# Peptides against a protein of PDB entry 8PQO, part 87

Target 1, 252 residues: chain A of PDB entry 8PQO
Amino acid sequence: VLLKEYRVILPVSVDEYQVGQLYSVAEASKNETGGGEGVEVLVNEPYEKDGEKGQYTHKIYHLQSKVPTFVRMLAPEGALNIHEKAWNAYPYCRTVITNEYMKEDFLIKIETWHKPDLGTQENVHKLEPEAWKHVEAVYIDIADRSQVLSKDYKAEEDPAKFKSIKTGRGPLGPNWKQELVNQKDCPYMCAYKLVTVKFKWWGLQNKVENFIHKQERRLFTNFHRQLFCWLDKWVDLTMDDIRRMEEETKRQ

## One batch from the design tools (peptide; made by RFdiffusion4, then SolubleMPNN)

Design b1_p16_3_s4 (from b1_p16_3, 10 letters changed)
Fold by OpenDDE base, seed 5:
Parts: C-alpha cells; structure tokens; sequence
Structure b1_p16_3_s4 (fold): chain B 252 residues (1-252), chain A 16 residues (1-16)
C-alpha cells in the first residue's frame, strides 16, 4: 500500500472551484474520452451517510477496447472491468476504484478536502497517527513548468502565461503563492487529495503502485493547470448552469 | 500507452 497526499493550491475560492472543477472535468472528458466509450453508469443518486450528504455514482469502465489485443485475449474474466464508486459531498469527495478480478488485492482510493487555506493543514483527513506518518505530502505547483511533461505542455494551459480578463488573476510567477497572501481581493484554496493505492501482486506491487501515483500526479497537475487557465470560461457560470450542461450532455 | 490513457480517462470521467 502506498499513500500520498497531493496538495494543490489555487487562486480561486472553494465555491468557485466547485463550478470550475465540474466544468473542467466535462471539457477534459470531451477531449479525451470521445463520448464515454465503454462506460456504464449503474447508479447516480443522492446519498446521506454519517452526516455526509451528496451525490453517489457507481460506474463500470469496460477496458477491453482500451488495451492491446494480446492483453485483451489473455486477460482473465473480469480483469478489464473497473468499478468506480464516487461520493461527491463537496467540499468533501471520495472515489473508490476496484477491479472484479483482483477484488481486495486492488484498490485506488482518492479522498479530497477542499479548504480555504494555503495547504498548511496536517492530517486533514484525520488518519490514525501510525497511518499518517507513512503519508508523503506532495505539493503540486501549477505554475511550475518543470512539473509538466513536455508532451503534456500547452502554452494556452500555462498558468505562468495566462491572465484572466474577467478576474485579473495571473499570470502566476515563481513567487505567486507568497504574493497571493498580500492580495486581499484574490481568493485561494487548497485541494488536499489523499490517494491510497494498493496492488497486492508479488513482484509487481511497488512498480504498479508507484506507476499509478505517477499517473495520478500527472493528471492532477494537468487538470488544475487547465482549470485555472479556463477561468474566464467558467467563472461566470452558476451551479445551475453546470447542471443544465450535464443534463444536455446526458441527452446526447 | 493505451492503458495509461485509459486510466487517465477514468479519472477525468469520475471528476475525482
């Protein structure tokens, strides 16, 4: 098991982020998934549990068409079906990813708190001390180009070059976080993303767990760079606007 | 790889 807490600081408010995240997910998904091929939505309903209230989704990702033919042909039954259960109780979110074949030997869990701070809280997810001491805190700086793979880099998604016309935020220089403290009118937040990865196959555990974390970090980095650089596209939208957009997408 | 992209798409569609 490998645990890391990714802390993403953004010059947006917690309330703004709720809109921006949903918009950016929809936009990025359109660009990458091409319409949700192989995705089956089993459940999409409100939930209430232990004082947590939000939206629950259960999806199955059928990856048969997403892997090489030889992998598909050799894969055991259920190995290419990924279950994703998500609890969205913003500002708290939880996603659990499992596999039909591996069962308890495979887990990706992502738990996120969105807080109006600069990533200074320790153990925001309230882990036991013994567990918390094994968590690596990883700070993602969306303005740091060195954290972006060359193949992922786009100038139009570079926070160090972008300036929001509607809000005046950006560009984000090397000391943007320090400068942000002095800007009373600029909101800020941190997404604390605790990622738990378990892959219990001897000989492959460390390799796969590290690989998954690498991919998650890459995704978080690119996504939040996009979210910020798309600020002018979503900052004037309301949650009702987002809901309408989602309903329109479902009908297509 | 195709698998890497598939995993990325999963996270994008979930809104993590």
Amino acid sequence: as target 1 above (252 residues)
Amino acid sequence: SSLERALERIRLESSF
Scores: peptide ipSAE 0.029, ipTM 0.708, DockQ to the pose 0.641
Fold by OpenDDE base, seed 3:
Structure b1_p16_3_s4 (fold): chain B 252 residues (1-252), chain A 16 residues (1-16)
Amino acid sequence: as target 1 above (252 residues)
Amino acid sequence: SSLERALERIRLESSF
């Protein structure tokens, strides 16, 4: 098991992020090849558990069309079906990813707290001390180009170049986080994303767990760079606007 | 979804 807490600082408020995240997820999905293909939504309903209220979703990602033919032909039953269970009680979210074939030997859990700070809280997910001491805190700087793979880089998604017309935020210079403290008119938040990866196969655990973390970090970095650079597209939208957009997309 | 994007990235990295 490998645990890392990714801390993504953004020059947006917690309330703004709720809209921006949903918009950016939808927008990014449109840009992906075969977006939505092979995704089965089993459950999408409100939930209430342990004082937590939110939306619960259960999705199955069928990867049969996403892998090479020889892999599909050799894969055991259930190996190419990934289950995603998500509890969205914003500002708290939890996603659990499992696989039918691997069962308890495979787990990706992503637990996120969105806080109006600069990523300075320790153990925001309230882990036991013994567990917390094994968590690596990883700061993601959306303005740091060195954290972006060259193949992922797009100038139109570079926070160091983007200037929001509607809000005046950006571009984000090398010291943008430090400068933000003195900018009373600019909100900020941190997404604390505790990622737990378990791949309990002998000889492959470390390799696969580290690989998955690398991919998650890459995803978080690119996604939040997009989120910020798309600020003018979503900042004036309400949650009701987002819900309407989601319903319209669902019908298409 | 975030998972779709993650899976796409994994595929592009020739993981499966």
Scores: peptide ipSAE 0.028, ipTM 0.704, DockQ to the pose 0.123
Fold by OpenDDE base, seed 2:
Structure b1_p16_3_s4 (fold): chain B 252 residues (1-252), chain A 16 residues (1-16)
Amino acid sequence: as target 1 above (252 residues)
Amino acid sequence: SSLERALERIRLESSF
């Protein structure tokens, strides 16, 4: 098991982020090749449990068409079906990813708290001390180009170059986080993303767990760079606007 | 979350 808490600081408010996240998710999904092919939505409904109130989704990612033929032919039954259960109770979110074949030997859990701070809270997910001591805190700096793979880099998604016309935010210089403390008119937040990865195959545990974390970090980095650089596209939208957009997308 | 769902989708689509 490998645990890391990714802390993504953004010059947006928690309330703004809710809109921006949903917008950016929709936009990013549209821009990706395949457009969610092989995704089956089993459940999408409101839930209320243990003081949480939000939206629950259960999706299956069928990867049979996504892997090479020889992999598909050799894959055990259920090995190419990924189940994703998600609880969206913003500002708290939880996602659990499992596999039919691996069962308890595979888990990706992503738990996120969105807080109006600069990533200074320790153990925001309230883990037991014994567990918390094994968590690596990883700060993602959306302005740091060195954290972006060359193949992922786009100038139009570079926070160090972007200037928001509507808000005046950006560009983000090397010391933007430190400077943010002194900018009374600029909101800020941190997404605390606790990622738990378990892959219990002998000889492959560390390799796969680290690989998954690298991919998650890559995704978080790229996504939040996009979210910020798309600020002018979503900052004036309401949640109702987002809901309408989502409904329109479902019809396509 | 919606983000994690989308990110996972992107990850899967980008990895395969």
Scores: peptide ipSAE 0.100, ipTM 0.759, DockQ to the pose 0.132; fails the geometry check
Fold by OpenDDE base, seed 1:
Structure b1_p16_3_s4 (fold): chain B 252 residues (1-252), chain A 16 residues (1-16)
Amino acid sequence: as target 1 above (252 residues)
Amino acid sequence: SSLERALERIRLESSF
């Protein structure tokens, strides 16, 4: 088991982020050819549990058509079906990913708290002390180009170059986080994303767990760079506007 | 792609 808490600081408010996140997801989905293919939605309903109220979603990702024929033919039953259960009670979110074949030997859990701070809270997910001491805190700096792979880099998605016309935020210089403290008119937040990865297979545990974390970090970095650089596109949108955009994307 | 599936996971975390 490998646990890391990714902390993403952004010059937006928690309320703004809710709109920006949904917009950025919808926009990214439009840009991807064949996105969502092989996805089966089993459940999509509101839930209320332990004082948490939000939306619950259960999806199955069927990967049979996404792998070479020989892989599909040799794969054990259930090995190419990924279950994803998500509880969205913004500003808290939880996603649990499992596999039918691996059962308890495979788990990806992503728990996110969105807080109006600069990533200074310790153990925001309230882990036991013994568990918390094994969590690596990883700060993602959306302005740091060195954290972006060359193949992922786009100048129009570079926070160090972007300036919002509507809000005046940006560009983000090397010391933008420190300067943010002195900018009383600029809101800020931190997304605390606790990622738990379990891959219990002798000889492959460390390799696979580290690989998954590497992919998650890459995703979080690129996504939040986009979110910030698209600020002028979503900052004036309502939640209803976002929902209409999502429905249009689903119909394509 | 792996990226597309990862983006879908983010969508789930945002969906209501």
Scores: peptide ipSAE 0.033, ipTM 0.730, DockQ to the pose 0.232; fails the geometry check

Design b1_p16_4_s1 (from b1_p16_4, 8 letters changed)
Fold by OpenDDE base, seed 3:
Structure b1_p16_4_s1 (fold): chain B 252 residues (1-252), chain A 16 residues (1-16)
Amino acid sequence: as target 1 above (252 residues)
Amino acid sequence: SPATMEQMFLVAALAI
């Protein structure tokens, strides 16, 4: 098991981020091929649990069409089905990814708290002290180009070059986080993303767990760079606007 | 379609 807490600081408010995330997910997904193919939505409904209210989704990703025929023919039953259960109760979100074949030997869990701070809270997910001791805190700086792979870099998605016309935020210089404290009119937040990865396969556990974390970090970095650089596209949208856009997308 | 950023990981993996 490998646990890391990714802390993504952004010059937006928690309320703004709710809109920005939904917009950016929709926008980023437009260029993704095959994202809807082989996806079965089992559950999509409101939930209430322990004072937490949100939307619960259970999806199955069927990978039979995504692997070579010989793999499909040799794969054990359930090996090519990935289950995703998600509880979206913004500002809290939890996603659990499992596989029917691997059962308890495979888990990806992503738990996120969005807080109006600069990533200074310790153990925001309230882990037991012994468990928290094993969590590595990883700060993602969206302005740091060195954290971006060359193949992922786009100038139009570079926070160090972007200037928001609508808000006046950006470009983000090397000390932008420290400067936020002095900018009374600029909101800020931190997304605390606790990622738990378990892959119990002898000889491959560490390799796979580290690989998944590397991919998650890459995703978080690129996504939040996009989110910020798209600020002028979504900052004036309301949650009602987003809901309408989602409904329109579902009808297509 | 993904509803959250977390779901983008699996979508990206399926796009390969």
Scores: peptide ipSAE 0.181, ipTM 0.824, DockQ to the pose 0.157
Fold by OpenDDE base, seed 5:
Structure b1_p16_4_s1 (fold): chain B 252 residues (1-252), chain A 16 residues (1-16)
Amino acid sequence: as target 1 above (252 residues)
Amino acid sequence: SPATMEQMFLVAALAI
């Protein structure tokens, strides 16, 4: 098991981020082809548990059409079905990814708290001390180009170059986080993303777990760079606007 | 479609 807490600081408010995230997910998803094939939605309903209130989704991703024929032919039953269970109770979110064949030997869990701070809270997910001491805190700086792979870099998605016309935020210089503390008119938040990866196969555990973390980090970095650089596209939208956009997308 | 950023992982994986 490998645990890391990714802390993504953004010059947006927690309330703004709720809209921005949904917009950016929708926009990014439109740019991906073939991702919707083989997706089965089993559950999509409101939930309330232990004071947490939100939307619960259970999806199955059938990978039979996404893997080479030889893999499909050799794959055990259930090995190509990935279950995603998600609890969206913003500002708290939890996603659990499992596989029918691997059972307890495979887990990806992502738990996120969105807080109006600069990533200074320790153990925001309230882990036991023994567990928390094994968590690596990883700060993602959306303005740091060195954290972005060259193949992922786009100038129009560079927070160090972008300036929001609507809000005046940006560009983000090397010390933008420190400067933000002194900018009373600029809101800020941190997304605390605790990522738990378990791949309990002898000889492959460390390799796969590290690989998955690397991919998650890459995703978080690129996504939040986009989210910020798309600020002018979503900052004036309301949650009702987002809902309408989602409904329109479902009808197409 | 994914509703949250976390779900983008699977979208990206399935796009490969």
Scores: peptide ipSAE 0.164, ipTM 0.820, DockQ to the pose 0.156
Fold by OpenDDE base, seed 4:
Structure b1_p16_4_s1 (fold): chain B 252 residues (1-252), chain A 16 residues (1-16)
Amino acid sequence: as target 1 above (252 residues)
Amino acid sequence: SPATMEQMFLVAALAI
């Protein structure tokens, strides 16, 4: 098991981020062709548990059509079915990913708190001390180009180059986080993403767990760079606007 | 479509 807490600081408010995230997910998903194939939605309903209120989704990703024929022929039953359970109770979110074949030997869990701070809270997910001591805190700086793979880099998605016309935010220089403290009119937040990865196959555990974390970090980095650089596209949108856009997208 | 950024991981994995 490998646990890391990714802390992503952004020059947006927690309320703004809710809109920005939904917009950016929708936009990024449009750019990825074929991502919707083989997805089965089992559950999509509101939930309330222990004071947490939100939307619960259970999806199955059927990978049979996405893998080569020889892999499909050799794969054990259930090995190509990925289950995703998500609890969306913004500003809290939890996603659990499992596989039918691997059962308890495979888990990806992502728990996120969105807080109006600069990533200074310790153990925001309230883990037991024994568990918390094993969590590595990883800060993602969206302005740091060195954290971006060359193949992922786009100038139009570079926070160090972007200037928001609508808000005046950006470009983000090397000391942008420190400067935020002095800018009373600029909101800020941190997304605390606790990522738990378990892959219990002898000889491959560490390799796979580290690989998954590397991919998650890459995703978080790229996504939040996009989110910020798309600020002028979504900052004036309401949640109702987002819902309408999602409905329109579903009709296409 | 994914509703959160976390769900994009699976989308990205499926695009590979």
Scores: peptide ipSAE 0.175, ipTM 0.823, DockQ to the pose 0.164
Fold by OpenDDE base, seed 2:
Structure b1_p16_4_s1 (fold): chain B 252 residues (1-252), chain A 16 residues (1-16)
Amino acid sequence: as target 1 above (252 residues)
Amino acid sequence: SPATMEQMFLVAALAI
């Protein structure tokens, strides 16, 4: 098991982020070809549990059409079905990813708290001390180009170059987080993303767990760079606007 | 489409 808490600081409010996240997910999904192919939505319903109120989704990702024929032919039954259960109770979110074949030997869990701070809270997910001591805190700096793969880099998605016309935020210089504390008019938040990865396969555990974390970090980095650089596109939208956009997209 | 950013991982994996 490999646990890391990714802390993504953004010059947006928690309330703004809710809109920005939904917008950016929708936009990013449009840019990805085949993003909906092989996805079965089993459940999509509101839930209320232990004072948490949100939306629960259960999706199955069928990878049979996404892998080479020889892999499909050799894959054990259920090995190419990925289950995703998600509880979206913003500002808290939890996603659990499992596989039918590997059962308890495979888990990706992503638990996120969105807080109006600068990533200074320790153990925001309230882990047991024994578990928390094994969690690596990883700060993602959206302005740091060195954290971005060259193949992922786009100038139009560079927070160090972007200036929001609507809000005046940006560009983000090397010390933007420190400067943000002194900017009373600029909201800020941190997304605390606790990522738990378990891949119990002899000889491959560490390799796969580290690989998954690397991909998650890459995703978080690129996504939040986009979210910030798209600020002028979504900052004036309301949640109702987003819901309308989602409904319109579902009808196409 | 995914509802959250976390779900984009699987979408990206499916796009590869």
Scores: peptide ipSAE 0.157, ipTM 0.816, DockQ to the pose 0.158

Design b1_p16_4_s2 (from b1_p16_4, 10 letters changed)
Fold by OpenDDE base, seed 3:
Structure b1_p16_4_s2 (fold): chain B 252 residues (1-252), chain A 16 residues (1-16)
Amino acid sequence: as target 1 above (252 residues)
Amino acid sequence: MPATLEQMFTVALLSI
């Protein structure tokens, strides 16, 4: 098992981020082909538990069409089905990814708290001390170009070059986080993303777990760079605007 | 379509 807590600081409020995330997810997903093929939605319902109110989803991703025929023919039953269970109760989210064949030997869990701070809270997910001591805290700096793969870099998605016309935020210089503390009128938040990866396969555990974390970090970095650079596109939108956009997208 | 960043990862994982 490999646990890392990714802390992404942003010059936006927690309330702004709710809109920005939904917009940016929708926008980023337009460029991904095949995201809808082989997806079965088993459950999509509101839930309330322990004061947490949100939307619960259970999806199955069927990979049979995405693998070569010979792999499909040789794959054990359930090996090509990925289950995603998600509890979306902003500012808290939990997503659990499992596989029918691997059972307890495969787990990806992503738990996110969005807090109005600069990533200074320790153990925001309230892990037991013994578990918390094994968590690596990883700070993602959206302005740091060195954290971005050359193949992923786009100048129009570079926070160090972007300036929001609507808000005046940006560009983000090397010391933008420190400068933010002195800017009383600029909101800030941190997304605390606790990622748990478990892959119990002898000889491959560390390789796969580290690979998944590398992909998570890459996604988080690129997404939040986009989110910030798209600020002028979404900052004036309301949650009602987003809901209308989602409904329009579902009708297409 | 994914609803959150976390769910985008599931989709991305299927593309590798």
Scores: peptide ipSAE 0.594, ipTM 0.944, DockQ to the pose 0.174
Fold by OpenDDE base, seed 4:
Structure b1_p16_4_s2 (fold): chain B 252 residues (1-252), chain A 16 residues (1-16)
Amino acid sequence: as target 1 above (252 residues)
Amino acid sequence: MPATLEQMFTVALLSI
């Protein structure tokens, strides 16, 4: 098992981020072809548990159509079915990814708290001390070009170049986080993303677990760079505007 | 479509 807590600081409020995330997820998903095929939504309902209120979803991703025929023919039963369970209770979210074949030998869990701070809270997910001591804290700096793969880099998605016309935020220089503390009118937040990865196959555990974390970090970095650079597109939108946009997208 | 960033990762894993 490999645990890391990714901390992404942004010059937006927790309330702004709710809109920005939904917008950016929608935009990023439009750019990804093939994400909709083989997805079965088993459950999509409101939930309430322990004072947490949100939306619960259970999806199955059927990979049979996405793998070569020979893989499909050789794959054990359930090996090509990925289950995603998500509890979306912003500012808290939890997503659990499992596989029918691997059962307890495979787990990806992402637990996110969005807090109005600069990533200074320790153990925001309230792990037991014995578990928390094994968590690596990883800070993602959206302005740091060195954290972005060359193949992922786009100048229009570079926070170090972007300036919001609507808010005046940006560009983000090397010391933008320190400067933010002195800017009383600029909101800030941190997304604390605790990622738990378990892959219990002998000889492959560390390799796969580290690989998954590398992909998570890559996604988080790229997404939040986009989210910030798209600020002028979403900052004036309401949750109702987002809902309308989602409905319009479903009709196309 | 994914509803959250976390769910985008599920989609991303399937493209690997």
Scores: peptide ipSAE 0.591, ipTM 0.944, DockQ to the pose 0.177
Fold by OpenDDE base, seed 5:
Structure b1_p16_4_s2 (fold): chain B 252 residues (1-252), chain A 16 residues (1-16)
Amino acid sequence: as target 1 above (252 residues)
Amino acid sequence: MPATLEQMFTVALLSI
C-alpha cells in the first residue's frame, strides 16, 4: 500500500472552486476521446451518512472494447471491469476504484478535502497516527513549469503567464503562495487529496503503485493549471449555470 | 461523463 497526500494550493475560494472544478471537468472531458464508451451507471442517488450529504454514484467501466482482442480472450472474468464508487459531498469527496477480478488486492482510493487554507493542516483526513506516519505529503505548485511534462505543456495553460481579466489574479510568480498571505483580497484554498493505492501482486506491487501515483500527480497538476487559466470562463458562473450546462450536455 | 476530478482519473486509467 502506498499513501500520498497531494496538496494543491489555488488562488480561488472553496466556493469558487466548486464551480471551477465542474466547469473544468466538463471542458477537459470534451478533449478526451473514448471516455464515455463502456460506462455503465449502476447507481446515481443522493446519500446521507455520518453527517455527509451528497451524491453517491456507482459506475462500471467495461474495458473489453479498449483492449486488443487477444487480451480480451485471455483476460479472466471480471478483469476488464473497473468499479468506481464515488461519494460527492463537496467540500468532501471520496472515490473508490476496484476491479472485480482482483477484489481486495486492488484499490485506488481518493479522498479530498477542500479547505480555505494554504495546505498547513496535518492529517485533515483524520487517519490513525500510525497510518499517518506512512503518508507522504506532496505539494503541487501549479506555477512550477518543472512539474509539467514537456508533452503536456501549453502556454495558454501556464499560470505563470496567465492573468485573469475578470479578477486580476495572476500571473503566478515564483513566490505567489507567499504573496497570497499578504493579499487580503485574494481568496485561497488547498485541495487535500489523500490517495491510497493498493496493488497486491508479488513482484509488481511497488511498480504499479508508484505508476498510479505518478499518473494521479500528473492529472492533478495539469487539471489545476487548466482550472486557474480558465478562471475568466467560469468565475462568473453560478452552480445553477453549471447545472444547466450539464443538462444541455446530457441532451446531446 | 466524470462529475469530479477524481472520476476523471478513472477515465484516464482506461487510456493506459
Scores: peptide ipSAE 0.585, ipTM 0.943, DockQ to the pose 0.176
Fold by OpenDDE base, seed 2:
Structure b1_p16_4_s2 (fold): chain B 252 residues (1-252), chain A 16 residues (1-16)
Amino acid sequence: as target 1 above (252 residues)
Amino acid sequence: MPATLEQMFTVALLSI
């Protein structure tokens, strides 16, 4: 098991981020072809548990169409079905990814708290002390170009170059986080993303777990760079605007 | 489509 808590600081409010995330997810998803094929939605319903209110989803990603025929023929039963269970109760969300074949030997869990701070809270996910000792805190700096793969770099998605016309935020210089503390008029938040990866397969555990974390970090980095650089596109949108956009997208 | 960033990872992971 490999646990890392990714802390992404942004010069936006928790309330702004709710809109910005939904917008940016929708926009990024349009750019990714093939994300909808082989997805079965088993459950999509409101839930309430222990005062947490949100939307629960259970999806199955069927990979049979995404692998070569010979792989499909050789794959064990359930090996090509990925289950995603998600509890979306913003500002908290949890996503659990499992596989029918691997059962308890495979788990990806992502638990996120969005807090109006600068990533200073320890153990925001309230892990047991012994478990928390094994968590590496990883700060993602959206302005740091060195954290971006060259193949992923786009100048139009560079927070160090972007300036929001609507809000005046940016560009983010090397010390932007320290400067933000002194800018009383600029909201800020941190997304605390606790990622738990378990891949219990002899000889491959560390390789796969580290690989998954590498991909998570890459996604989080690129996504939040986009989210910030798209600020002028979404900052004036309401949740109702987002809902309308989602409905329009579902009809296409 | 994914509803959250976390759900985008599921899609992204399957594209690798």
Scores: peptide ipSAE 0.600, ipTM 0.946, DockQ to the pose 0.175

